# Ledger of designs, part 2: peptides against a protein of PDB entry 6CSU

Target 1, 51 residues: chain A of PDB entry 6CSU
Amino acid sequence: GALEELRGQYIKAVKKIKCDMLRYIQESKERAAEMVKAEVLRERQETARKM

## One batch from the design tools (peptide; aimed at target 1 K16)

Design b1_p8_7 (made by RFdiffusion4)
Pose (drawn by RFdiffusion4):
Structure b1_p8_7 (pose): chain A 51 residues (1-51), chain B 51 residues (1-51), chain P 8 residues (1-8)
Amino acid sequence: as target 1 above (51 residues)
Amino acid sequence: as target 1 above (51 residues)
Amino acid sequence: SLSPVDIK
């Protein structure tokens, strides 16, 4: 039983780490995508200059 | 004994997972920091224009 | 951040 418990605790610890990394990564990509939008908007300053 | 050793192994294993996540995170900061230099360099194109 | 590891 101690072997199953310890095994269970290990699996729970790593499954939590995976859940944390999954969210951290999804958040990171959204922040990166947000950077893409905010800069296409900075071109408005450029295209206004061209106008 | 066997149970304490097994415990030490699971602990050591998850700490390795942590090390992998850490190196990744450090890489994340370096990449974002590299982006800062990259954006400063594109400003160079615009300052040559202003001259 | 990562969830604390509890292995007892």

Design b1_p8_7_s1 (made by RFdiffusion4, then SolubleMPNN; from b1_p8_7, 3 letters changed)
Fold by OpenDDE base, seed 2:
Structure b1_p8_7_s1 (fold): chain B 51 residues (1-51), chain C 51 residues (1-51), chain A 8 residues (1-8)
Amino acid sequence: as target 1 above (51 residues)
Amino acid sequence: as target 1 above (51 residues)
Amino acid sequence: MFSPVEIK
């Protein structure tokens, strides 16, 4: 019936949201890591130039 | 320096992610609510037809 | 960012 159907939909939706969030977090971490690498590299070059 | 800058970026990124997640949850809830309304309405009509 | 949840 409708109740069981709605329950199924709810569970599916929750799982979908969870997966999306985890994916986003992972992608965000990856982007952040790359940005950090670039920033650190720039900083090192800046330091080197001033020496 | 780089450390402070990175710290700032990190905090900003975390806040951004949090906001995005909350927005997504809210939007998802809204869509879910509308779908539930529609489903319940259909169910009621189905019941009515069978009576 | 997130794909909308598909609720059937």
Scores: peptide ipSAE 0.261, ipTM 0.638, DockQ to the pose 0.127
OpenDDE base, seeds 1, 3, 4, 5: peptide ipSAE 0.253, 0.242, 0.181, 0.218; ipTM 0.646, 0.638, 0.623, 0.480; seed 3 fails the geometry check

Design b1_p8_7_s2 (made by RFdiffusion4, then SolubleMPNN; from b1_p8_7 with S1M D6E)
Fold by OpenDDE base, seed 5:
Structure b1_p8_7_s2 (fold): chain B 51 residues (1-51), chain C 51 residues (1-51), chain A 8 residues (1-8)
Amino acid sequence: as target 1 above (51 residues)
Amino acid sequence: as target 1 above (51 residues)
Amino acid sequence: MLSPVEIK
């Protein structure tokens, strides 16, 4: 019935939101890691230049 | 230095994202629960009407 | 009771 259908829709929606959020966090972490790597490289180059 | 600052900014950003997402999930669950409650009430009223 | 949702 309509009640069971609505419950099913709720569960489905929550599961999708969870998955989307986990994916977003993962992608955000990856982007941040790449920014850190770029900074490390710049710092190393500057250090090498001063040696 | 700049490297340590960037690392700190990364950590801060990730923590904020995590908190925002958890809050969003909680609010979404609350909204879904209210929709289910409304449906339950409608179903009960219809049942009562048929009795 | 609501379905459990856990973020890792």
Scores: peptide ipSAE 0.231, ipTM 0.636, DockQ to the pose 0.066
OpenDDE base, seeds 1, 2, 3, 4: peptide ipSAE 0.184, 0.190, 0.188, 0.172; ipTM 0.621, 0.629, 0.628, 0.620; seed 2 fails the geometry check

Design b1_p8_7_s3 (made by RFdiffusion4, then SolubleMPNN; from b1_p8_7, 3 letters changed)
Fold by OpenDDE base, seed 1:
Structure b1_p8_7_s3 (fold): chain B 51 residues (1-51), chain C 51 residues (1-51), chain A 8 residues (1-8)
Amino acid sequence: as target 1 above (51 residues)
Amino acid sequence: as target 1 above (51 residues)
Amino acid sequence: MLSEVEIK
């Protein structure tokens, strides 16, 4: 019935939000990791210049 | 050093995002539950009118 | 209605 259909729509919407947020968190973690790698490289280059 | 501090800042930012998203998901679940309750009430009222 | 959501 209409109530069961509406409940199903709400559950579906919440599950979509969950998936989108998990993906965003994963992408944010990956961006953070790449920024750390870039910083390590910059520090190594700066050390080389100062040696 | 600067690298360790930056790494710490990135990790802190990701953890904040995680917490914000978990809170948003929880609030979305609560809103969905309240909407279902409201729909149940409306259906009961409509049934009463038609009886 | 929904189980607890875990984000790793």
Scores: peptide ipSAE 0.201, ipTM 0.617, DockQ to the pose 0.098
OpenDDE base, seeds 2, 3, 4, 5: peptide ipSAE 0.140, 0.190, 0.152, 0.200; ipTM 0.617, 0.593, 0.583, 0.616

Design b1_p8_7_s4 (made by RFdiffusion4, then SolubleMPNN; from b1_p8_7, 4 letters changed)
Fold by OpenDDE base, seed 3:
Formats: C-alpha cells, sequence, structure tokens
Structure b1_p8_7_s4 (fold): chain B 51 residues (1-51), chain C 51 residues (1-51), chain A 8 residues (1-8)
C-alpha cells in the first residue's frame, strides 16, 4: 500500500545519500593526498635549488 | 616542518568532513522516520473517519 | 528502519 511505498522511498533515499557521501569522502581524501604530493615536490625542488 | 603541518591540516579537514557527514546522515534518518510516523497517523485518522 | 551507516 501507500504507506509501504513511502517507507520504501525513504529507505532508498537514505541509501543514496550514504553512497554519495562515501564517494565524496573518498574523492576528498584523494584530492588531499595529491595536494600533499605536490607540496612535497615543490619543497624538494626548492631544496635542490639551494644546494 | 611546513610539510608535516600541511599534511596535518588536510587530515584534519577530512576528519571534519567525515564528522559533518555522519551527523547529516543521522539527522536525515531521524527526519525520515518522523515523516513516516506522521504519515501513519494521517492514514489511521482517515480510516477512522471512514468508519 | 535504517541500518547503521559507517563512513571510511
Amino acid sequence: as target 1 above (51 residues)
Amino acid sequence: as target 1 above (51 residues)
Amino acid sequence: MFSEVEIK
């Protein structure tokens, strides 16, 4: 019935949100890691320049 | 050094995002549950009216 | 109604 359908829709919505958030977190972690790598490279280049 | 501080800042930022998202999910689940309860009430009231 | 949600 209508009640069961409504319940199902909310459950589905929550599951979607969960998936989206997990993906966002994963992507954010990856971006953060890449930024750190870039900074490491820049610092090493600066060190080399000063040698 | 500066590199370690940067890394730490990014890790901190990611942790904050995680916490915010978990909170949002929890709140969303609670809201969904309340909406379902409200719908159940309305349906029962309608049934009573038709009796 | 909803299962526990865990985020990595």
Scores: peptide ipSAE 0.195, ipTM 0.617, DockQ to the pose 0.093
OpenDDE base, seeds 1, 2, 4, 5: peptide ipSAE 0.162, 0.174, 0.185, 0.135; ipTM 0.500, 0.603, 0.617, 0.490

Design b1_p8_8 (made by RFdiffusion4; failed a check: the pose's geometry)
Pose (drawn by RFdiffusion4):
Structure b1_p8_8 (pose): chain A 51 residues (1-51), chain B 51 residues (1-51), chain P 8 residues (1-8)
Amino acid sequence: as target 1 above (51 residues)
Amino acid sequence: as target 1 above (51 residues)
Amino acid sequence: EYTEIIEE
């Protein structure tokens, strides 16, 4: 039983780490995508200069 | 004994997973920081225009 | 935090 418990605790710890990294990565990509939008908007300043 | 050793192994294993996630995060910071230099360099194109 | 789960 101790072997099953210790195995269970290890699995739980790594599954939580995975869940944290999954969210951290999804958040990171969204932030990176937000950087893409905010800069296409900075071209408005350039296209206005061209106008 | 065997149970304490098994415990040490699971702990050591999850710490390795933490090391992998740490190296990745450090890489994340470096990349975002590299982006800062890259954006400063594109400003160079615009300052040559202003001259 | 995750090592504390195994130490429990």

Design b1_p8_8_s1 (made by RFdiffusion4, then SolubleMPNN; from b1_p8_8, 3 letters changed; failed a check: the pose's geometry)
Amino acid sequence: DYEKIIEE

Design b1_p8_8_s2 (made by RFdiffusion4, then SolubleMPNN; from b1_p8_8 with T3E E4K; failed a check: the pose's geometry)
Amino acid sequence: EYEKIIEE

Design b1_p8_8_s3 (made by RFdiffusion4, then SolubleMPNN; from b1_p8_8 with T3E E7L; failed a check: the pose's geometry)
Amino acid sequence: EYEEIILE

Design b1_p8_8_s4 (made by RFdiffusion4, then SolubleMPNN; from b1_p8_8, 3 letters changed; failed a check: the pose's geometry)
Amino acid sequence: EYEEIILK

## One batch from the design tools (peptide; aimed at target 1 K18)

Design b1_p9_1 (made by RFdiffusion4; failed a check: the pose's geometry)
Pose (drawn by RFdiffusion4):
Structure b1_p9_1 (pose): chain A 51 residues (1-51), chain B 51 residues (1-51), chain P 9 residues (1-9)
Amino acid sequence: as target 1 above (51 residues)
Amino acid sequence: as target 1 above (51 residues)
Amino acid sequence: SEYEEIIEE
């Protein structure tokens, strides 16, 4: 039983790490995508200069 | 004994997973920081315009 | 760490 418990604790610890990294990554990509939008908007300043 | 050793192994294993996630995070910071230099360099194109 | 505390429990 101790072997099953220890195995269970290890699996739980890594599954939590995976869940944390999954969220951290999804959030990172969103922040990166937000950077893409905010800069296409900065071109408005450029296209206004061209106008 | 065997149980304490098994415990040490699971601990060591998850710490390795942590090391991998840490190297990745450090890389994340470097990449975002590299982006700062890249954006400063595009400003160079615009300052040549202003001259 | 929380993850290590889970294994130490």

Design b1_p9_1_s1 (made by RFdiffusion4, then SolubleMPNN; from b1_p9_1, 5 letters changed)
Fold by OpenDDE base, seed 5:
Structure b1_p9_1_s1 (fold): chain B 51 residues (1-51), chain C 51 residues (1-51), chain A 9 residues (1-9)
Amino acid sequence: as target 1 above (51 residues)
Amino acid sequence: as target 1 above (51 residues)
Amino acid sequence: DEEIDIIEK
């Protein structure tokens, strides 16, 4: 009935939210990794310049 | 070095956020399921009373 | 280093 359909719609919406949140976390991790890599590279270059 | 430690701290924080988000979704699903069950029960009782 | 597995099992 209508209640089962509403429940189904809710579950579908929650699944979408879950996927969106996980994607956000994944993209955030990737951005953070790139920032760290860039920082390490800069530190190495700074060290090399001072040698 | 300090950068690796910072990266580790970031990863740890992201893991915690992930767990918190998934727990929130799970608890929300459980609450919604209970609400639907209660509504179905009420509807059945209403119907029975009218028989 | 530790990896974050974001896939819900």
Scores: peptide ipSAE 0.198, ipTM 0.605, DockQ to the pose 0.069
OpenDDE base, seeds 1, 2, 3, 4: peptide ipSAE 0.194, 0.196, 0.193, 0.191; ipTM 0.605, 0.607, 0.594, 0.620; seeds 3, 4 fail the geometry check

Design b1_p9_1_s2 (made by RFdiffusion4, then SolubleMPNN; from b1_p9_1, 5 letters changed)
Fold by OpenDDE base, seed 2:
Structure b1_p9_1_s2 (fold): chain B 51 residues (1-51), chain C 51 residues (1-51), chain A 9 residues (1-9)
Amino acid sequence: as target 1 above (51 residues)
Amino acid sequence: as target 1 above (51 residues)
Amino acid sequence: DEEIKIIES
């Protein structure tokens, strides 16, 4: 019936949003990892300059 | 050092975003619950009309 | 990774 269909559609939508959010967090972590790698490289260059 | 601070700031930011997302999902569920309640009420009214 | 686990849980 209409109620069951509405409930099903809602649950499906929420699950989709959850997946999107988790993916966003994961991608954010990957971007941060790249930023950290860049920072480490910069720090090494700075250290080399001081030597 | 700069690296540790960057890492700490990033983790803090990601955790904040996670909390915001979970809150959003929870609020979405609450809104959906209200929509379902409204649908149930409508269905009851429709049933009453048919009787 | 424990950090990933905590954040994604």
Scores: peptide ipSAE 0.212, ipTM 0.634, DockQ to the pose 0.070
OpenDDE base, seeds 1, 3, 4, 5: peptide ipSAE 0.209, 0.206, 0.200, 0.191; ipTM 0.622, 0.614, 0.599, 0.628

Design b1_p9_1_s3 (made by RFdiffusion4, then SolubleMPNN; from b1_p9_1, 4 letters changed)
Fold by OpenDDE base, seed 2:
Structure b1_p9_1_s3 (fold): chain B 51 residues (1-51), chain C 51 residues (1-51), chain A 9 residues (1-9)
Amino acid sequence: as target 1 above (51 residues)
Amino acid sequence: as target 1 above (51 residues)
Amino acid sequence: DEEIKIIEE
């Protein structure tokens, strides 16, 4: 009935939100890791300049 | 050193993002539940009108 | 190395 369908829609929506958030977190972690990698590279170049 | 500090900052930032996302998901679930509750109430009122 | 576990709900 309508109640069961509404419940189903609710559950589906929440599951989608969860998946979207997990993806966002993963992408954010990846971006942060790339920024760290770039910073380490810059630091090594700066160190090399001083050597 | 600078590398360890950068790593620490990275980890801290990612942890914050995780917490924010968990909070967002929880709040979204709560909002969805409240909407379902309101809809059920409206449906019951409509049913009562027909009785 | 510390790895962050993501959402588990």
Scores: peptide ipSAE 0.197, ipTM 0.636, DockQ to the pose 0.070
OpenDDE base, seeds 1, 3, 4, 5: peptide ipSAE 0.188, 0.186, 0.172, 0.136; ipTM 0.643, 0.636, 0.628, 0.534

Design b1_p9_1_s4 (made by RFdiffusion4, then SolubleMPNN; from b1_p9_1, 4 letters changed)
Fold by OpenDDE base, seed 2:
Structure b1_p9_1_s4 (fold): chain B 51 residues (1-51), chain C 51 residues (1-51), chain A 9 residues (1-9)
Amino acid sequence: as target 1 above (51 residues)
Amino acid sequence: as target 1 above (51 residues)
Amino acid sequence: DEEIEIIEK
């Protein structure tokens, strides 16, 4: 009935939000890792310049 | 050194975001459950009115 | 290296 359908819609919406957030967390981790990698590269170039 | 500290700062920031998101997910689940509960109550009241 | 584990609730 309508009540069960409404419940199902709420649960489905929450599950979608959860998945979106987990994906965002993963992408944020990846971006942070890439930023660190880029910083390491810049620092190595700076060190090389001083050598 | 500065590089290690920067890396640590990025990791710490990502961890905080993760915790905030997990809390938000939990709160969203709780809100959805409360909304369903309230709807069930309203439907039962409506049914009772018709009886 | 530190790893951030995604623990679902």
Scores: peptide ipSAE 0.186, ipTM 0.618, DockQ to the pose 0.068
OpenDDE base, seeds 1, 3, 4, 5: peptide ipSAE 0.178, 0.185, 0.179, 0.185; ipTM 0.604, 0.606, 0.611, 0.606; seeds 1, 3, 4 fail the geometry check

Design b1_p9_2_s1 (made by RFdiffusion4, then SolubleMPNN; its pose is not in this set)
Fold by OpenDDE base, seed 5:
Structure b1_p9_2_s1 (fold): chain B 51 residues (1-51), chain C 51 residues (1-51), chain A 9 residues (1-9)
Amino acid sequence: as target 1 above (51 residues)
Amino acid sequence: as target 1 above (51 residues)
Amino acid sequence: IEFEEPDIK
């Protein structure tokens, strides 16, 4: 019936949004980590240049 | 230094994004739950009308 | 990533 269909639709929709957003958060963390890693490398290279 | 500043900025930014998105997910769940609750009420009222 | 979100009000 209409009730069960609506319930199913909203539950499915919310779960999809949750998964998409958690994936975005995870990818954002990975990108941020890589940028920090690159900065560490640059700082070390700069230190080496000054030695 | 630049390294620690960058690290702090990215960590803070990612945490902020995480909190905002989790709040959005929670609010979406609450709205969906309320809509389903309203549908349950309508179905019960319709049943009562037919009795 | 790509988001596919329903129209939830």
Scores: peptide ipSAE 0.206, ipTM 0.644, DockQ to the pose 0.080
OpenDDE base, seeds 1, 2, 3, 4: peptide ipSAE 0.205, 0.202, 0.197, 0.202; ipTM 0.647, 0.639, 0.628, 0.637

Design b1_p9_2_s2 (made by RFdiffusion4, then SolubleMPNN; its pose is not in this set)
Fold by OpenDDE base, seed 3:
Structure b1_p9_2_s2 (fold): chain B 51 residues (1-51), chain C 51 residues (1-51), chain A 9 residues (1-9)
Amino acid sequence: as target 1 above (51 residues)
Amino acid sequence: as target 1 above (51 residues)
Amino acid sequence: WTLEEPDIK
């Protein structure tokens, strides 16, 4: 009925938002890791230049 | 050193964002549940009125 | 090289 359909719609919406947010968190972690790797590379290159 | 500090800052920032997002998810679930409860109450009141 | 605040988006 209408009430069950409404309940289903809310649950579906919440699940979608949760999945989107978890994906965002994962992608943000990956971007942060890549930025750190880039800084490590730059520091190593600078160290090599000074040798 | 500076590199370790940067790494630590990125990890700290990601953890904060993760916690904020998890809190948002929990609050969103609670709001959805409350809205469903309110609809159930309204339907029950309407049913009672028709008796 | 300078330490900067992270920018997470």
Scores: peptide ipSAE 0.151, ipTM 0.631, DockQ to the pose 0.023
OpenDDE base, seeds 1, 2, 4, 5: peptide ipSAE 0.125, 0.130, 0.126, 0.125; ipTM 0.568, 0.628, 0.567, 0.568

Design b1_p9_2_s3 (made by RFdiffusion4, then SolubleMPNN; its pose is not in this set)
Fold by OpenDDE base, seed 3:
Structure b1_p9_2_s3 (fold): chain B 51 residues (1-51), chain C 51 residues (1-51), chain A 9 residues (1-9)
Amino acid sequence: as target 1 above (51 residues)
Amino acid sequence: as target 1 above (51 residues)
Amino acid sequence: FTLEEPDIK
């Protein structure tokens, strides 16, 4: 009935949001990691230049 | 240095996002619960009317 | 609900 349909729609929506959030978090972590790696590389290059 | 600053900014941003997500989920659950309760009430009233 | 973009991006 209408009640079961409403419940189903809610659960479906929540699951979608959860998946989107997890994907966002993962992608955000990957971007941050790449930025850190780039910065570390630049710092190492600068140190090497000074030696 | 710049590396530590970047790391700090990332952690701060992630914590903010986490809090916002948790709040959203909680509010979403509450809204869903209220909608279900309202529907149940309407159905009960209809049943009562038929008796 | 909108996701906040990190200042790192």
Scores: peptide ipSAE 0.175, ipTM 0.654, DockQ to the pose 0.050
OpenDDE base, seeds 1, 2, 4, 5: peptide ipSAE 0.147, 0.144, 0.106, 0.117; ipTM 0.650, 0.638, 0.580, 0.633; seed 4 fails the geometry check

Design b1_p9_2_s4 (made by RFdiffusion4, then SolubleMPNN; its pose is not in this set)
Fold by OpenDDE base, seed 3:
Structure b1_p9_2_s4 (fold): chain B 51 residues (1-51), chain C 51 residues (1-51), chain A 9 residues (1-9)
Amino acid sequence: as target 1 above (51 residues)
Amino acid sequence: as target 1 above (51 residues)
Amino acid sequence: ITFEEPDIK
């Protein structure tokens, strides 16, 4: 009935939001890692220049 | 050094946003549950009115 | 809830 449909709709919506947020968290971690890797490269290049 | 500080800052920032998002997900589930409970109450009241 | 988001591109 209408009650079960409403319950199902809300549960489905919450699950979708959860999935989107978890994906965003994962992508944010990946972006942060890439920025750190880029900084490592720059520092290594500077060290090499000084040798 | 500067590299370790940068790494630490990004990791800390990502952890903070992760915690905030997880809390939001939990609160969203709780709000959805409360809305469903309120609907159940309204439907029960209507049934009682018809008796 | 409010977020304290870092400026991560």
Scores: peptide ipSAE 0.206, ipTM 0.633, DockQ to the pose 0.053
OpenDDE base, seeds 1, 2, 4, 5: peptide ipSAE 0.196, 0.196, 0.197, 0.200; ipTM 0.624, 0.633, 0.639, 0.636

Design b1_p9_3 (made by RFdiffusion4)
Pose (drawn by RFdiffusion4):
Structure b1_p9_3 (pose): chain A 51 residues (1-51), chain B 51 residues (1-51), chain P 9 residues (1-9)
Amino acid sequence: as target 1 above (51 residues)
Amino acid sequence: as target 1 above (51 residues)
Amino acid sequence: FEIKIDEIK
């Protein structure tokens, strides 16, 4: 039983780490995508200069 | 004994997972920081324009 | 980001 418990605790700990990294990564990508939008908008300043 | 050792192994294993996540996160900072230099360098193109 | 590890008892 102790072997099953310890095994269970290990699995739980790593599954939590995976859940944390999955969210951190999804959030990171969204922030990176937000950087893409915010800069295409900065081209408006460039295209206005061209106008 | 056997249970304490097994515990130490699971602990050591998850700490390894943590090390992998840490190196990744440090890489994340470096990449975002590299982006700062990259954006400063594109400003160089625009300052040559202003001259 | 802080990586927390649950205690293994």

Design b1_p9_3_s1 (made by RFdiffusion4, then SolubleMPNN; from b1_p9_3 with F1M D6E)
Fold by OpenDDE base, seed 2:
Structure b1_p9_3_s1 (fold): chain B 51 residues (1-51), chain C 51 residues (1-51), chain A 9 residues (1-9)
Amino acid sequence: as target 1 above (51 residues)
Amino acid sequence: as target 1 above (51 residues)
Amino acid sequence: MEIKIEEIK
């Protein structure tokens, strides 16, 4: 009935949102890691310039 | 240094996003619960009409 | 760094 369908739709929506959130967090971590690598490289280049 | 600041900014941003996500999920659950209550009420009214 | 989340209604 309508109640079961509503419940099913809700569960499906929540599961999708959860997956999207986890994916976003993972991608954000990956982007942050790449930014850190780039920053470390710049820092090392700056250090080398001073040596 | 710049590396530590970047790391700090990233951690802060991720924590905020996590909190926002949890809040969103909680609010969505609350809204869903209210919709279920309303649907149950409507279903009972419909049943009563048929009795 | 914005998240687009589907609203549940």
Scores: peptide ipSAE 0.183, ipTM 0.612, DockQ to the pose 0.031
OpenDDE base, seeds 1, 3, 4, 5: peptide ipSAE 0.157, 0.152, 0.158, 0.145; ipTM 0.611, 0.602, 0.601, 0.579

Design b1_p9_3_s2 (made by RFdiffusion4, then SolubleMPNN; from b1_p9_3 with F1W)
Fold by OpenDDE base, seed 3:
Structure b1_p9_3_s2 (fold): chain B 51 residues (1-51), chain C 51 residues (1-51), chain A 9 residues (1-9)
Amino acid sequence: as target 1 above (51 residues)
Amino acid sequence: as target 1 above (51 residues)
Amino acid sequence: WEIKIDEIK
């Protein structure tokens, strides 16, 4: 019925929001991790150069 | 050192994003739930009126 | 009628 359809619409919308937000957080974490890894590599290279 | 500070900055940023997104999802869920509850109440009132 | 959203980890 109409109520079930409305409920379904809102549940679908909330699930989409959840998926989009999880993806955004995951991508942000990956970018942050890659940036830290790159900086660690640069620091190790700098240390090696000074030895 | 500089690397630890940078790492700390990115971890802090990611944690903030996580918290903001969780809050957004929670608020969206609450709004959806309240709307469904209101509709359920209206449907029950309509049913009661027809009995 | 509950909407369940798991925690983001």
Scores: peptide ipSAE 0.179, ipTM 0.625, DockQ to the pose 0.030
OpenDDE base, seeds 1, 2, 4, 5: peptide ipSAE 0.176, 0.175, 0.176, 0.179; ipTM 0.624, 0.606, 0.625, 0.628; seed 2 fails the geometry check

Design b1_p9_3_s3 (made by RFdiffusion4, then SolubleMPNN; from b1_p9_3, 3 letters changed)
Fold by OpenDDE base, seed 4:
Structure b1_p9_3_s3 (fold): chain B 51 residues (1-51), chain C 51 residues (1-51), chain A 9 residues (1-9)
Amino acid sequence: as target 1 above (51 residues)
Amino acid sequence: as target 1 above (51 residues)
Amino acid sequence: WEIKIEKIK
């Protein structure tokens, strides 16, 4: 019935939010890691040029 | 020094991820709530037309 | 040097 359908849709929406959240966190972590790697590389190159 | 700066930037990046995550969760919840409200309204209208 | 944290979204 209508109540069961609504409950099902709510649960589906919550599961969707959870999946999107986990994916977003993972992608953000990967982007942060890449930026840190790039900065470390640049810093090492700058230090090397000054020696 | 370079190590302290890198550590500071890492911590800042993690805090940014946390803030973005919380905002994303909140916005997703709001969108889900609006979808549920719209569905409830449609179901009530359909039921009313059949009575 | 600084990491452009603003690019994380």
Scores: peptide ipSAE 0.123, ipTM 0.595, DockQ to the pose 0.031
OpenDDE base, seeds 1, 2, 3, 5: peptide ipSAE 0.115, 0.121, 0.117, 0.107; ipTM 0.598, 0.598, 0.596, 0.597; seeds 1, 2, 3 fail the geometry check

Design b1_p9_3_s4 (made by RFdiffusion4, then SolubleMPNN; from b1_p9_3 with F1M)
Fold by OpenDDE base, seed 3:
Structure b1_p9_3_s4 (fold): chain B 51 residues (1-51), chain C 51 residues (1-51), chain A 9 residues (1-9)
Amino acid sequence: as target 1 above (51 residues)
Amino acid sequence: as target 1 above (51 residues)
Amino acid sequence: MEIKIDEIK
């Protein structure tokens, strides 16, 4: 009935949002890691120039 | 320096958002489960009335 | 819950 249909639509929407959020979190972690790597590289290059 | 400070602020913000998102996902799952439980209860009550 | 996704993107 209408109740089951509405419930089904809600659950489907929640699942979609969950997947999107998890993907975003993963991508955010990767971006943060890349920022750290870039900084470490710059610091190493600076040290190398001093030697 | 300014670069490290900016990087630190970004990582801190990402961590905060991650925590909030995970909490939201958990709460959404709980809400979905509660909706299902309520529906099952109503269906059982309807069946009981027919007996 | 509202999250400032655009701020971090």
Scores: peptide ipSAE 0.183, ipTM 0.609, DockQ to the pose 0.096
OpenDDE base, seeds 1, 2, 4, 5: peptide ipSAE 0.174, 0.182, 0.176, 0.175; ipTM 0.619, 0.605, 0.613, 0.594; seed 1 fails the geometry check

Design b1_p9_4 (made by RFdiffusion4)
Pose (drawn by RFdiffusion4):
Structure b1_p9_4 (pose): chain A 51 residues (1-51), chain B 51 residues (1-51), chain P 9 residues (1-9)
Amino acid sequence: as target 1 above (51 residues)
Amino acid sequence: as target 1 above (51 residues)
Amino acid sequence: DFDEYIEEI
């Protein structure tokens, strides 16, 4: 039983780490995508200069 | 004994997973920081325009 | 948090 418990605790710890990394990564990609939008908007300043 | 050793192994294993996540996160900060230099360099194109 | 998950083992 102790072997199953310890095994269970290890699995739970890693599965939590995975869940945290999954969210951190999804958040990071969204922040990166937001950087893409905010800069296409900065071209408005450039295209206005061209106008 | 065997249970304490097994415990030490699971602990050591998860710490390894942590090390992998850490190196990744450090890489994330370096990449974002590299982006700062990249954006400053594109400003160079615009300052040559202003001259 | 990862240290807390490791302490739960």

